# Peptides against a protein of PDB entry 2Q3Z, part 184

Target 1, 272 residues: chain A of PDB entry 2Q3Z
Amino acid sequence: YVLTQQGFIYQGSAKFIKNIPWNFGQFEDGILDICLILLDVNPKFLKNAGRDCSRRSSPVYVGRVVSGMVNCNDDQGVLLGRWDNNYGDGVSPMSWIGSVDILRRWKNHGCQRVKYGQCWVFAAVACTVLRCLGIPTRVVTNYNSAHDQNSNLLIEYFRNEFGEIQGDKSEMIWNFHCWVESWMTRPDLQPGYEGWQALDPTPQEKSEGTYCCGPVPVRAIKEGDLSTKYDAPFVFAEVNADVVDWIQQDDGSVHKSINRSLIVGLKISTKS
Target 2, 254 residues: chain A of PDB entry 2Q3Z as posed
Amino acid sequence: YVLTQQGFIYQGSAKFIKNIPWNFGQFQDGILDICLILLDVNPKFLKNAGRDCSRRSSPVYVGRVGSGMVNCNDDQGVLLGRWDNNYGDGVSPMSWIGSVDILRRWKNHGCQRVKYGQCWVFAAVACTVLRCLGIPTRVVTNYNSAHDSNLLIEYFRNSEMIWNFHCWVESWMTRPDLQPGYEGWQALDPTPQEKSEGTYCCGPVPVRAIKEGDLSTKYDAPFVFAEVNADVVDWIQKSINRSLIVGLKISTKS

## One batch from the design tools (peptide; made by RFdiffusion4, then SolubleMPNN)

Design b2_p27_3_s1 (from b2_p27_3, 18 letters changed)
Fold by OpenDDE base, seed 4:
Structure b2_p27_3_s1 (fold): chain B 272 residues (1-272), chain A 27 residues (1-27)
Amino acid sequence: as target 1 above (272 residues)
Amino acid sequence: KKTEVIIKDPSLENFIFGYRDAPSASL
């Protein structure tokens, strides 16, 4: 996981799984220096360098910092997300073939955000950075991945009597979503939560005021322990959310329907 | 509990980018 520089990222849908080759390149020239710069421009370092540096021995701390710094939300992070298929003023997320060029562009332009990323790009860059920092990491793809915005473990759609979605779809299900899992001990938790930890660098929801996510033990998610830090409910919902359709009738009544036909979450972990 | 699968290298398909989807409702 640390040593492999080439790999594949899974995309597509649950029924039609795809992959792309990706150069993580964590050992390429200058990449380690860029990863260190990433740490040195993070808000926690800027606020208190000594405290930040003292905590860099913790993969839990570093993982959380990296998840926040891979996106440019709230900080001088690496990537700006865009999903509207208008990439003319930057690089299309679909054109990237590796993390190295992204990181080099970021650094070479004075830590200016790179345009543009989507989930697999965020995840791949995070994977590179974490590996570079000595944290075993893999990219994970979750098909039918839920984005729960209100932490109720539900994806809620409002529909008319014909089943047509009404209003802005705030909550959504991605055909696929990518994040990373990193191997670490969790001395900050009760025993038994060592192992793979989910981290999500795609700016979806804020955690403690910053667009970051995790680390949360994969075991906690599997066992439904939503009390574990960090962001267990959100990550749990990504892989386990129930879909609820609120159907508004002509008389103004609302009918609740649980959509059991759609299975949220099919997680594929890569072996790098 | 959802299915977790560990896979090495599956073949390529046509979906390139992620997009939001709204599943069909069962009325």
Scores: peptide ipSAE 0.028, ipTM 0.554, DockQ to the pose 0.053; fails the geometry check
Fold by OpenDDE base, seed 3:
Structure b2_p27_3_s1 (fold): chain B 272 residues (1-272), chain A 27 residues (1-27)
Amino acid sequence: as target 1 above (272 residues)
Amino acid sequence: KKTEVIIKDPSLENFIFGYRDAPSASL
């Protein structure tokens, strides 16, 4: 994973899987230097450089920093996300074919956010950075990916007696979502949680006040250990959330119905 | 029982809709 510079990113839907070629380019000229700059502009470094640098030997710490710094939320991060199909003042997320151009643009413009990214772009850039830093990393695509906003492991819809969706706050299921998995030891956890760790650089929810996610052991997600740091409930919900319909009757009673027709989560890991 | 889910428009396979602004689909 560290040595592979070319690969594919899976996209589309569970029923119609697509892929795009991607140049990760972690060994191209100047990319490592850009990754180091990324670390040197992170909020923790700016607050206390000595403390930040002392922690860079930990892939857990670095992974979490990179997850936060690949998006420009809260910091001088790399990419600005946009999902409204209005990309005229930047580059369409669909136009990128590699991480190198993105990182070079970011650095060459004084660490100014690059317009624009979506999930696979965030994931791919994070993958490049983590690989540059010697952390084995792969891009992961999850089809029917849930976005749980209230940490209850449910995608909830409120309905009237006729089954019509009520209310303004509906949680989302994406046709696909991308993040990364990185290989590392977890000395900060109980034994057995070494291995693949999920990290999500797409700004979806705040973790400890910053738009970042993970690292969380893939094993913890598989076993349902939601107490495991970081962000286990959120990542678990992405791949395993239950869809619940709350049906309100005329008498004021509420009926809970589990939607069994929708299966959340179909994860595909890249080999490159 | 008709169940509906708010998902990204399947016609936009390589595009993610804005959060909570995607059209719903019946499942």
Scores: peptide ipSAE 0.026, ipTM 0.578, DockQ to the pose 0.062; fails the geometry check
Fold by OpenDDE base, seed 2:
Structure b2_p27_3_s1 (fold): chain B 272 residues (1-272), chain A 27 residues (1-27)
Amino acid sequence: as target 1 above (272 residues)
Amino acid sequence: KKTEVIIKDPSLENFIFGYRDAPSASL
């Protein structure tokens, strides 16, 4: 994982799985230096450099910092996310073929946010940075990935009798979503949660006031231990959220739809 | 718990990003 500089990222849908080649390039010239700059411009360093530096020996701490700094939300992070197909003032997320160019652009422009990223771009850059910092990391793709915004482990849709969605459409399911898993011990948790930890650098929800996610033990997610820091409910929901589809009738009655459905969550991890 | 989502428009699966809109029921 740490040694692989080239790999594939899975995309598409559960029915039509695709992949793209990606150059992670963690050993290319200057990339490690850029990763160190990323740490040195993080809000925790700016607040207290000594404290931040003292904690950089912890992959848990570093992973969480990287998760927050790969996106430019709340800080001088690397990438600005955009999903509206209006990329004319930047680079289309679909145009990237590796992390190196993104990181170099970020650094060379004075740590200004790079336009633009989407989930696989965020994940891939995070993977590069974490690998550079010596943390074994892989990109993960989850098909039919839920975005739970209210931490209730539910994706709720309300429909009229014609099947038209009513109300807030803020909660959604991605056809696919990418994040990373990093290998680390978890001395901050009970025994048995060492191993792969999920980290999500896509700015979906705030964790402790910052757009970051994880690390959370993959084991905890598999076992349904939602008490495990960090962000277990959110990551659990990405792969296992319950979808409630309500049909509202003219008479005011409400019932759950039992029609054709897709299953939330089909996780594929890379072996590169 | 894995739950099922109703998808009305299969074409949404071709987007490189997630569903823009909540999937509508195929009634």
Scores: peptide ipSAE 0.038, ipTM 0.588, DockQ to the pose 0.070; fails the geometry check
Fold by OpenDDE base, seed 1:
Structure b2_p27_3_s1 (fold): chain B 272 residues (1-272), chain A 27 residues (1-27)
Amino acid sequence: as target 1 above (272 residues)
Amino acid sequence: KKTEVIIKDPSLENFIFGYRDAPSASL
């Protein structure tokens, strides 16, 4: 989790699990320096360097910073996400074979956002950075991963009387989604929440005003304790959301139905 | 609870992208 530089990232779908080789390269020359630069350009450092530096002994703090800085939303972060298959002005997310090239490109271009990333790229870069900083980290893939936008732990679809999905389909399910889990103590929480903590660097929802997610104890998610910081409801929904169909009837009534054919969550934790 | 989602479009099964979809199911 710290020493392994080569690994695999799981992709595809629940029915067809794929993997790609990935060079995390956390011990390659200059990578640690780049990780330190990443910390030194984060908004919290720019706002108050002394306060930021004083908190870097906390894996909780650092993990949250890294989650925010791996994406370029809100800051001088590493990667710009894109999902529309139009990558002509950058590098296709599918073309990356490791974190090292991405991080080097970011640094060498004056900390300009690298085009482009998707979930596994975000996760892999975060994994590299966290490992560089001495935090045991692994990439996690979750198949049928929900993106809950309204914090109700549901993925909601509106349907007409014929069962056809109506509206903008704002809430979505990823065929797969990747994030990281980092091993740390949680002195900021009640006892028992030490261990693996989920962190999601893919910009999906804002947490405390920044596109970041976690750390949240994996145990809390498993036990359904949504009161734990950070972002427990969101991460819980990624792996456990129910899919609800709101079926509008001709009389104007709306019927709520749990869609049992759309089951969220099949998580695979990697040891890469 | 964690079981396979039935995807109507088999082409999406092999989609390499982190693809956002609203998999349709017959009601």
Scores: peptide ipSAE 0.031, ipTM 0.578, DockQ to the pose 0.062; fails the geometry check

Design b2_p27_3_s2 (from b2_p27_3, 20 letters changed)
Fold by OpenDDE base, seed 2:
Formats: C-alpha cells, structure tokens, sequence
Structure b2_p27_3_s2 (fold): chain B 272 residues (1-272), chain A 27 residues (1-27)
C-alpha cells in the first residue's frame, strides 16, 4: 500500500467493471517535496504554522488536511472538480493516467488548481500524497448498485426503454464513486477503531467549514456508528445508498425495473 | 426528471445531496 507506485483504479458500474492503469508515483523525484508544499500551503498552516506542524505526526490530522487539499475548494488545493463535460480550458479528467503529472503541474504553476478532476482523480492524487507521507493508503471504488432493501437511502432515477438515464447529466447519480482508505490508529477514538479509515477528497460537503471528509473508521461505517468522527454520516451515505431504477415508458407510466439486480455495495479496493 | 432521493435515516439528510450532486467549486 505504501510501496506500490503502479496500480489500477476501478471504474464503470457494478455490472460493467472497468479499470484504468494509474501511476501513483509517490517515490518519483520531487513528489515528496510537492506533498510537503501541499501541507505548507494548507489553511491551517497559514493560520498557525506551529500548531499545524505539531500535528503532522498524526495520520488522522494529516489525512484530514490531505483530504481538503487535494481539492482546490476553500484553499490552494490541487484539483478543480468538473462533471459537465466542458473541459476545453483544461485537461479532461478522463485523460489523466497518473498522479505525478497532476502534482507537478500544480506545483509548477504556483500551486494553482489543476483542471480538471473527478472522483477517481481526486482519490488517486490523495492516495499518492498519503503514501508519500508514509500513510498506507488504497483507492476504493464503490459501485452504486440497486436492491439493498435495507439501505437507509434510496435514490430513484428514471430510464427510458433503452436504459438511458433521463435527466440532466449534471444531476446524474454517480454509477461509481472513488475515495481512499488509509491505515492508521485512532487514539482520538474508543479502542477498536484502528485500521482502515475512509477519506474522501472529492469536494462534496463541507466538514468543519472545509471541503474534506474523514478520516472515519471503516469499522464504524460497517457497524453503523454514525457518531464517530469524522464525517461518519456522510461516508455511511456513500456506501449505503440504494439506487432504484425506474423505467418511464412513453405513456408516462413508471415501472420499477425488477430485473436489473445490480449487486449492491461492490466495494473494490486497489489490489496491493 | 429529477432524481428522487428517499432518505430513510434522518441523520443522512444533510449529506445525501452533496454526495449525489457533485458540486463544483466554480458553482
């Protein structure tokens, strides 16, 4: 998890799993320096350098900072997210094949946001940074799958007879989402929450005023302990949302697609 | 049609839209 520089990021859907090769490159020349710059330009450092530096020994603290700094929301972070297919003034998220180029571009342009990222790009860059900082990290892909009847969240979208989602593509439910899991102890929590911690660098919701997410124990999410810091309810929603496919016919009738048993909760981590 | 999200757990109400709408920093 720390030493692997090459890997795959899983994408697509639960039924149609795709992967892309990815160069994490955490040990490539200059990448550590870039990761340190990322820490040194974070809002907490700028506000109180001594306090920030004193906390950098905590993977919990560092993980949270990295989650916030991989996106450019609220700070001089690395990536600008965009999902509307309008990438003409930057690089399409689909074009990236590694974290190294992204990080180098960010640094070389004076820590200006790199255009553009989506979930797997955010996750992959976060994975690189965290690994570079000595935190065992893996990219996780969660596929939205229909039919967890026990899910606390149901997402309903309409498809035409051809299986095409009806609606604005900008409002499309992600057929998959990527984040990272990092291995760390949680001395700030009750015993038993050591291990894999979910972190989500994709800017979605603000946590304590910053677009960041986690770390939250994967165990806490599995056990439904939503009181566990950080951002347990949000991460819980990411993994437990159920998608209900509705087929809208030309007559306006809506039918629940019974036959599309999408396997709920297929979580794929990067294989070490 | 808009995606309808049914939230069974009220604790998740404030989080679900953020996850699904994927807000851009430029918006």
Amino acid sequence: as target 1 above (272 residues)
Amino acid sequence: KKIEVVIKDERLKDFIFGYREAPSAEV
Scores: peptide ipSAE 0.018, ipTM 0.531, DockQ to the pose 0.119
Fold by OpenDDE base, seed 3:
Structure b2_p27_3_s2 (fold): chain B 272 residues (1-272), chain A 27 residues (1-27)
Amino acid sequence: as target 1 above (272 residues)
Amino acid sequence: KKIEVVIKDERLKDFIFGYREAPSAEV
């Protein structure tokens, strides 16, 4: 989880699992220096360098900073996300084969955002950075990953009497999503939440005003402790949202049903 | 099936319309 430089990232769908090789390259020349630059350009450092530096001994703090800095949404972060298949002014997310080139491009262009990333690219870069900083980290792929936008832990669909989806939806279940899990103690929480912590660098929802996510104990998600910082409800929904169907009948009546045939979440953790 | 999506936040537009591959066919 720290020493492995090459690995695989799982992609595709639950029914058709694919993988790609990925070079994390955390020990390649200059990569550690780039990771330190990443910390030194984060908004918290720019606001108060002394305070930021004093907190870098905390994997919790560093993990949260890295989650925010791998995306460029609020800062001088590494990657710009794009999903519209228009990559002509950059590099297609599908063309990357490792984190090293991305990080080098970012640094060599004056910490300008690299075009472009998607979830596995964000996760892989975060994994590289966290490993460089001595934090054991792995990439995680979640199939049938839910995106809860209204923080109700539900994916809601409206259906007619024939079961056909009606109306516009703001929430979706993705074929797959990638994030990272990092091993750390959680002295900021009650005992027992040490271990794997979920972190998501893909810009999805704001956490405390910044596009970042986690760290949240994997145990807390498993046990349904949604009060646990950070972002437990959001991460819980990704892996375990209930799908609710609002079925409208011809008489105008609406019935609520839990769709048990649609299962959210199938998590695969990479070994490298 | 075609997924109809309401974009509430333009910053998430690319995300809402899908990753590299289409959203789950079970939707």
Scores: peptide ipSAE 0.021, ipTM 0.523, DockQ to the pose 0.099
Fold by OpenDDE base, seed 1:
Structure b2_p27_3_s2 (fold): chain B 272 residues (1-272), chain A 27 residues (1-27)
Amino acid sequence: as target 1 above (272 residues)
Amino acid sequence: KKIEVVIKDERLKDFIFGYREAPSAEV
């Protein structure tokens, strides 16, 4: 989780799982220096350098900072997210094959945001940075493609008899979402919440005024302890988001899909 | 509406609207 520099990121859908090779490259020349620059340009350092530096011994603190700094929202972060298929003024998120090029571009252009990222790119860069800083980290892919009525979020898709989605694609959820899990102790929590902590660097919702998410114990999410810092309700929803597929018949009737091959919350971690 | 989103917790509204990728056509 710290030493492996090459891996695979899982993508696609629960039914059609794909992967891409990824160079994390946390030990390549200059990457550690770039990770340190990332810490030194974070809003907390700029506000109070002494306080920020004094807290960098905490993987909880560092993880939260990295989650915020991998995206460029509200700071000098690394990546600008874009999902509208208009990538002509940058690099398509789908073209990246590693974190090293992204981090080098960011640093070499005066910490200007790199165009563009999506969830797996954010997650992969975060994974590189966290590994570089000595925090065992893996990329996690979660697939959202089945029915459960008990989630915090319910997504309903209407399809024709051929499975083609009907409606505005901008309102759709991802086939998959990627974030990272980092191994750390949680001295700031009750005993038993050490281990894997979820962090989401994709800018989705503000946490304490910054587009960051976590760390939250994976155990807390599994046990439904939504009071656990940080951002347990949000991460819980990411993992437990429900998708309802509706099939519209030619006569205009609508019924729920009975396809049992659909899976909600299928998690696959990047191999280390 | 052909795509419906039910949000049980309003705090997660921005989370859902952040998603823009179309899911695969799974039959």
Scores: peptide ipSAE 0.023, ipTM 0.521, DockQ to the pose 0.183
Fold by OpenDDE base, seed 4:
Structure b2_p27_3_s2 (fold): chain B 272 residues (1-272), chain A 27 residues (1-27)
Amino acid sequence: as target 1 above (272 residues)
Amino acid sequence: KKIEVVIKDERLKDFIFGYREAPSAEV
């Protein structure tokens, strides 16, 4: 997990799994220096350098910082997300073949955000950074991945009588979503939550005021312990949310239906 | 609800997924 520099990123759909080769390149020249710059420009360092540096021995702390700094939301982070298929003023997310070029571009342009990323790009860059910092990390792909915005563990679709989604499509199920899992102890939690921790660098929801997510024990998600920091309800919903269809009829009446045909959360992780 | 698949393939050292599609129309 730390030593692997080349890998594959899984994409597509649950029925049609695809993969792309990816160069993580955590040991390439200058990458460690870039990762250290990333830490040194994070908001917590800028606020109190001594306190930030003293906490960098904690993979929990570092993981949370990295999840926030891989995206450029709220800070001088690495990547700007874009999903509208308009990439003419940057690099298409689909064009990237590795993390090294992204990180070098970021650093070489004065820590200016790189255009553009999507989930697998965010995850891959986070994986590179975390590995570079000595944290065992893998990229995870989840098919039919839910984005729950209101933390109710439901993906709610408002539909007309014809089944057409109405209004805000902010809550959604991605055909696939990528994040990372990092191996660490959790001395900040009760015993038994050591092991793989989910971290999501894709800017989806704010955690404690910052676009970051995790670390949360994979075990906590499996066991349904939603009280476990950080962001357990959100990550749980990504892999376990129920889908609710609110069907509005012509008369204005609304019918609630639980969609049992759509299975949320086919999670695939690599084990080397 | 959650299906977890662990792929043990040395060729598949790192797994990354995530593309935004329209929400499922399945009811």
Scores: peptide ipSAE 0.048, ipTM 0.485, DockQ to the pose 0.055; fails the geometry check

Design b2_p27_3_s3 (from b2_p27_3, 19 letters changed)
Fold by OpenDDE base, seed 4:
Structure b2_p27_3_s3 (fold): chain B 272 residues (1-272), chain A 27 residues (1-27)
Amino acid sequence: as target 1 above (272 residues)
Amino acid sequence: RKTEVVLKDERLKDFIFGWREAPSAEV
C-alpha cells in the first residue's frame, strides 16, 4: 500500500463498476516536501508548533490532520470542493489523473486552494499524503452510500404497486462515495481496534469544529460500536442503512418491505 | 440500534459524479 504509486479508483455503481487510473506519486520529486508543508500550515501547528510536531509520531494524529488539510475548509488546505458543474475558473474534478499535479499546484501557488475536487479527488490526495508520510493507506469506494435525512438509519422509498418511486425523496442512495482507510494501531482505544481505520477528507460534516473525519476503526463500524472515536456515528451512517420500500397498492393500502437486494455499504478498496 | 445520522453538507446534493440510485423493488 505504501509502495504503489499507480493505481485505480473505483467509481460508477455497484451494478456497473467503473474505474479511473490514478497517479498517487507519493515518491515523486518534491512530494514529501509538500506533505511536510501541509503539516506545517495546519491549524494545530500554527497554534502550537512544538505540540503538533511532538504528535506527528502518531498515525492517529497525523491521519486526522491530513483528513482536515486535504480540504481547504477552515484552513489553508489543498482542495476546494465543488459539485455544481461550474468549473470554468479552475479544473474540473473529472479532469484530474493524479495527486502530484494537485499537490504541486497547491504548493507553487503559495498553498492556495486548488480548484476543484470531489470525493475521489479528496480521497486520492489524502492517500498520497498518508502514504508519503509512511502510513499504509488505500482509497475505498463505497457503493450504495446511504443518504439518510431523518436519522433513522433507513433509506425509505415510496413505490406504487409496479415498483415505481413516487415523489421526490431527499433520502437516496448515492451511487458511490470515496474515502481512505489507513492501517494503524489504536493505542488510544481499547484493544482489538488496530487495523484499517476510515478517514474521510471530503468536507461533509464538522468534527470537533473542523471539516475532518476519523480515524475510526473499520471494526468498530462493522460491529456497530458508535462510541469509538473518531466520528463513528457519521461513518456508520454512510455504510449501515437499511433500505425500506413502502409499497402502495391500488386500493390505497401500504405495506413495508425490507429491500435486501440493495446492499448499502458495498466497499471496494484499491488493491496495491 | 437506531443512531442519529449526521447529515451531509447540503452541497453534496449537487454531486455531479455521484448520482442518486433507487433500489429495485423485490417483487
Scores: peptide ipSAE 0.032, ipTM 0.539, DockQ to the pose 0.098
Fold by OpenDDE base, seed 5:
Structure b2_p27_3_s3 (fold): chain B 272 residues (1-272), chain A 27 residues (1-27)
Amino acid sequence: as target 1 above (272 residues)
Amino acid sequence: RKTEVVLKDERLKDFIFGWREAPSAEV
């Protein structure tokens, strides 16, 4: 999780798992220097350099900074996200084969945002940076078991009286999302939350005013402890879905039952 | 009986929609 420079990023669907070769390259020439530059241009350093530097011994602090700086939202971060298939003024997210080229481009262009990234690109770059800084890190892919017939992100399936799923199973649209997990102690939390911590560098929502996510203990997510910092409710939502059972009564009335605790995703981590 | 599985976070929904429309065709 620290020493491996070559690896695979998992993509595709739960039924059709694909992997792409990826050069993390955390020990390639100049990459450590680029990671240090990334820390030195972060908003917290610019606001108070002494305070920022004093906290760089904390993997919790560094992880949160890196999750924010891998995206260019609100700062001089590395990657600009784009999902509209209009990549003519940059590089298609699907064209990247490693983190090294991205990081070198960012540095060589005066820390200007690199065009473009999507979830696995953000995750892979974050993984490189965290590994370079000595934090054991892996890329995680979550495959959402989604059957979305209407492209509305609702997994709608009808069950007959026998509980059998009705409809063509071939129409199941499967999505995936990538983030990273880093191994660290959590002295800022109660005992027992040491271990793998989820971090998400894909810009989705602001946390404390910055597009960042985590670190949050994987254990807290597993146990449903949504009070744990950072961003436990958001990460919980990434790996879980609400299941709504629509029950039609004999009078034609429809009742909604909500089960909030169903894990619908298959999580796969990068192998060392 | 209809069972609907809904992603809890709208942030993830928007992200996934973008992913479905453009990257899913290439991935």
Scores: peptide ipSAE 0.039, ipTM 0.477, DockQ to the pose 0.253
Fold by OpenDDE base, seed 3:
Structure b2_p27_3_s3 (fold): chain B 272 residues (1-272), chain A 27 residues (1-27)
Amino acid sequence: as target 1 above (272 residues)
Amino acid sequence: RKTEVVLKDERLKDFIFGWREAPSAEV
């Protein structure tokens, strides 16, 4: 995980899994220095350098900082997210083939946000940074197979009176989402939560006032222990959802049925 | 194995997800 500089990022859909080659490049010249700059421009360092530096030995602390700093929301972070297909004033998220160019651009432009990223780009850059800092890390892809949803908590199917799925609504759904898992001990939690920890650098929701997510033990997510810090309910929702069938009858009545028997999503971890 | 029961997270209530196409391989 730490030693592999080249790999693949899984994309596509649950029915058609694709991948792209990605150069993580954590050992390329100057990349470690850029990762250190990333730490030195984080809001916690700017507020209290001594306190921040004293905590950099904790992969839990560093992981949370990196999750926040890979996106440019709320700070001098690396990437600006954009999803509206208007990338003319930057680089299309689909054009990136590695983390190195992104990090070098960020540093060379005075820590100005790089345009643009999406989930796999955020995840890949976070993976590079964490690996540079000696934290074993892998990119994770989760696939959703819904027709319509407003969040990861709910997948909605619209059906006629015969139970046939009707055409796709204009509501948007993630075909896939990417984040990272990092290997670390969790001395801040009860015993048994060491191992893989989920971190999400894509700016989706604020955690304690900053666009960051995790670390949260993968074990806690699997066991449904949503009391564990950080952001266990959010990460749990990324990998689980309720399926709701909206059945419209001929009389115009609509019946809501919750289907809890369907396992939603497929999580794939990259190999080192 | 994932649980069939999901706890509602209030942060996701109004967050709408979109379809994202996989990029073409450059190499």
Scores: peptide ipSAE 0.019, ipTM 0.493, DockQ to the pose 0.224; fails the geometry check
Fold by OpenDDE base, seed 1:
Structure b2_p27_3_s3 (fold): chain B 272 residues (1-272), chain A 27 residues (1-27)
Amino acid sequence: as target 1 above (272 residues)
Amino acid sequence: RKTEVVLKDERLKDFIFGWREAPSAEV
């Protein structure tokens, strides 16, 4: 996981799995230096450099910082997210073929946000940064099965070849989501939560006032331990939803049937 | 028939599915 510079990002749907080649490039020239710059411009460093640096030995701390800094929300982070198919003032998220170009652009423009990213771009850049910092990391793609099975074929017609919906964001149904999993110990938790930790750099919700997510043990999510830091309820919801069928009878009565509790039909991790 | 996806966390409605409310489709 740390040594793999070339890989694939899985996209598409559970029924139609696609992949794109991706250059993670964590050992390319200057990339480590850029990752160190990313740490040195993070809000925690700017607030108290000594405290931030003292905590960089913790992969839990570093993972949380990286998840916040890969997006440009609240800080001088790397990527600006956009989902409305209007990319004329930047680079389309679909045109990226690696993390290296993104990181170099960010650094070369004085740590200005790179336009634009979506979930797999955020995840791939986070994967590169975490690998550079010596944290074993993989990109994870989860395919949402709830909509693939019950969505009207018409919703898929508004998706381009990359699964992007053309139109109003309010009508967007995500067919997949990408984040990263990093291998680390969790001395800050009860025993048994070491191993893969989920981190989500896609800006979605604020955690402790910053657009970041995790690390949370994959085991905790699997076992439904929503008390586990960080952001267990949020990550749990990324992989779990109730699919409810509303059936109206002739008498006007409405019946609720819960069909499924898992929204993710398939999870794929990048191979080492 | 209306199918609704109810998220375990309301925070994900807009971000995971692009809906401000729980995604629902009439089939």
Scores: peptide ipSAE 0.028, ipTM 0.467, DockQ to the pose 0.179; fails the geometry check

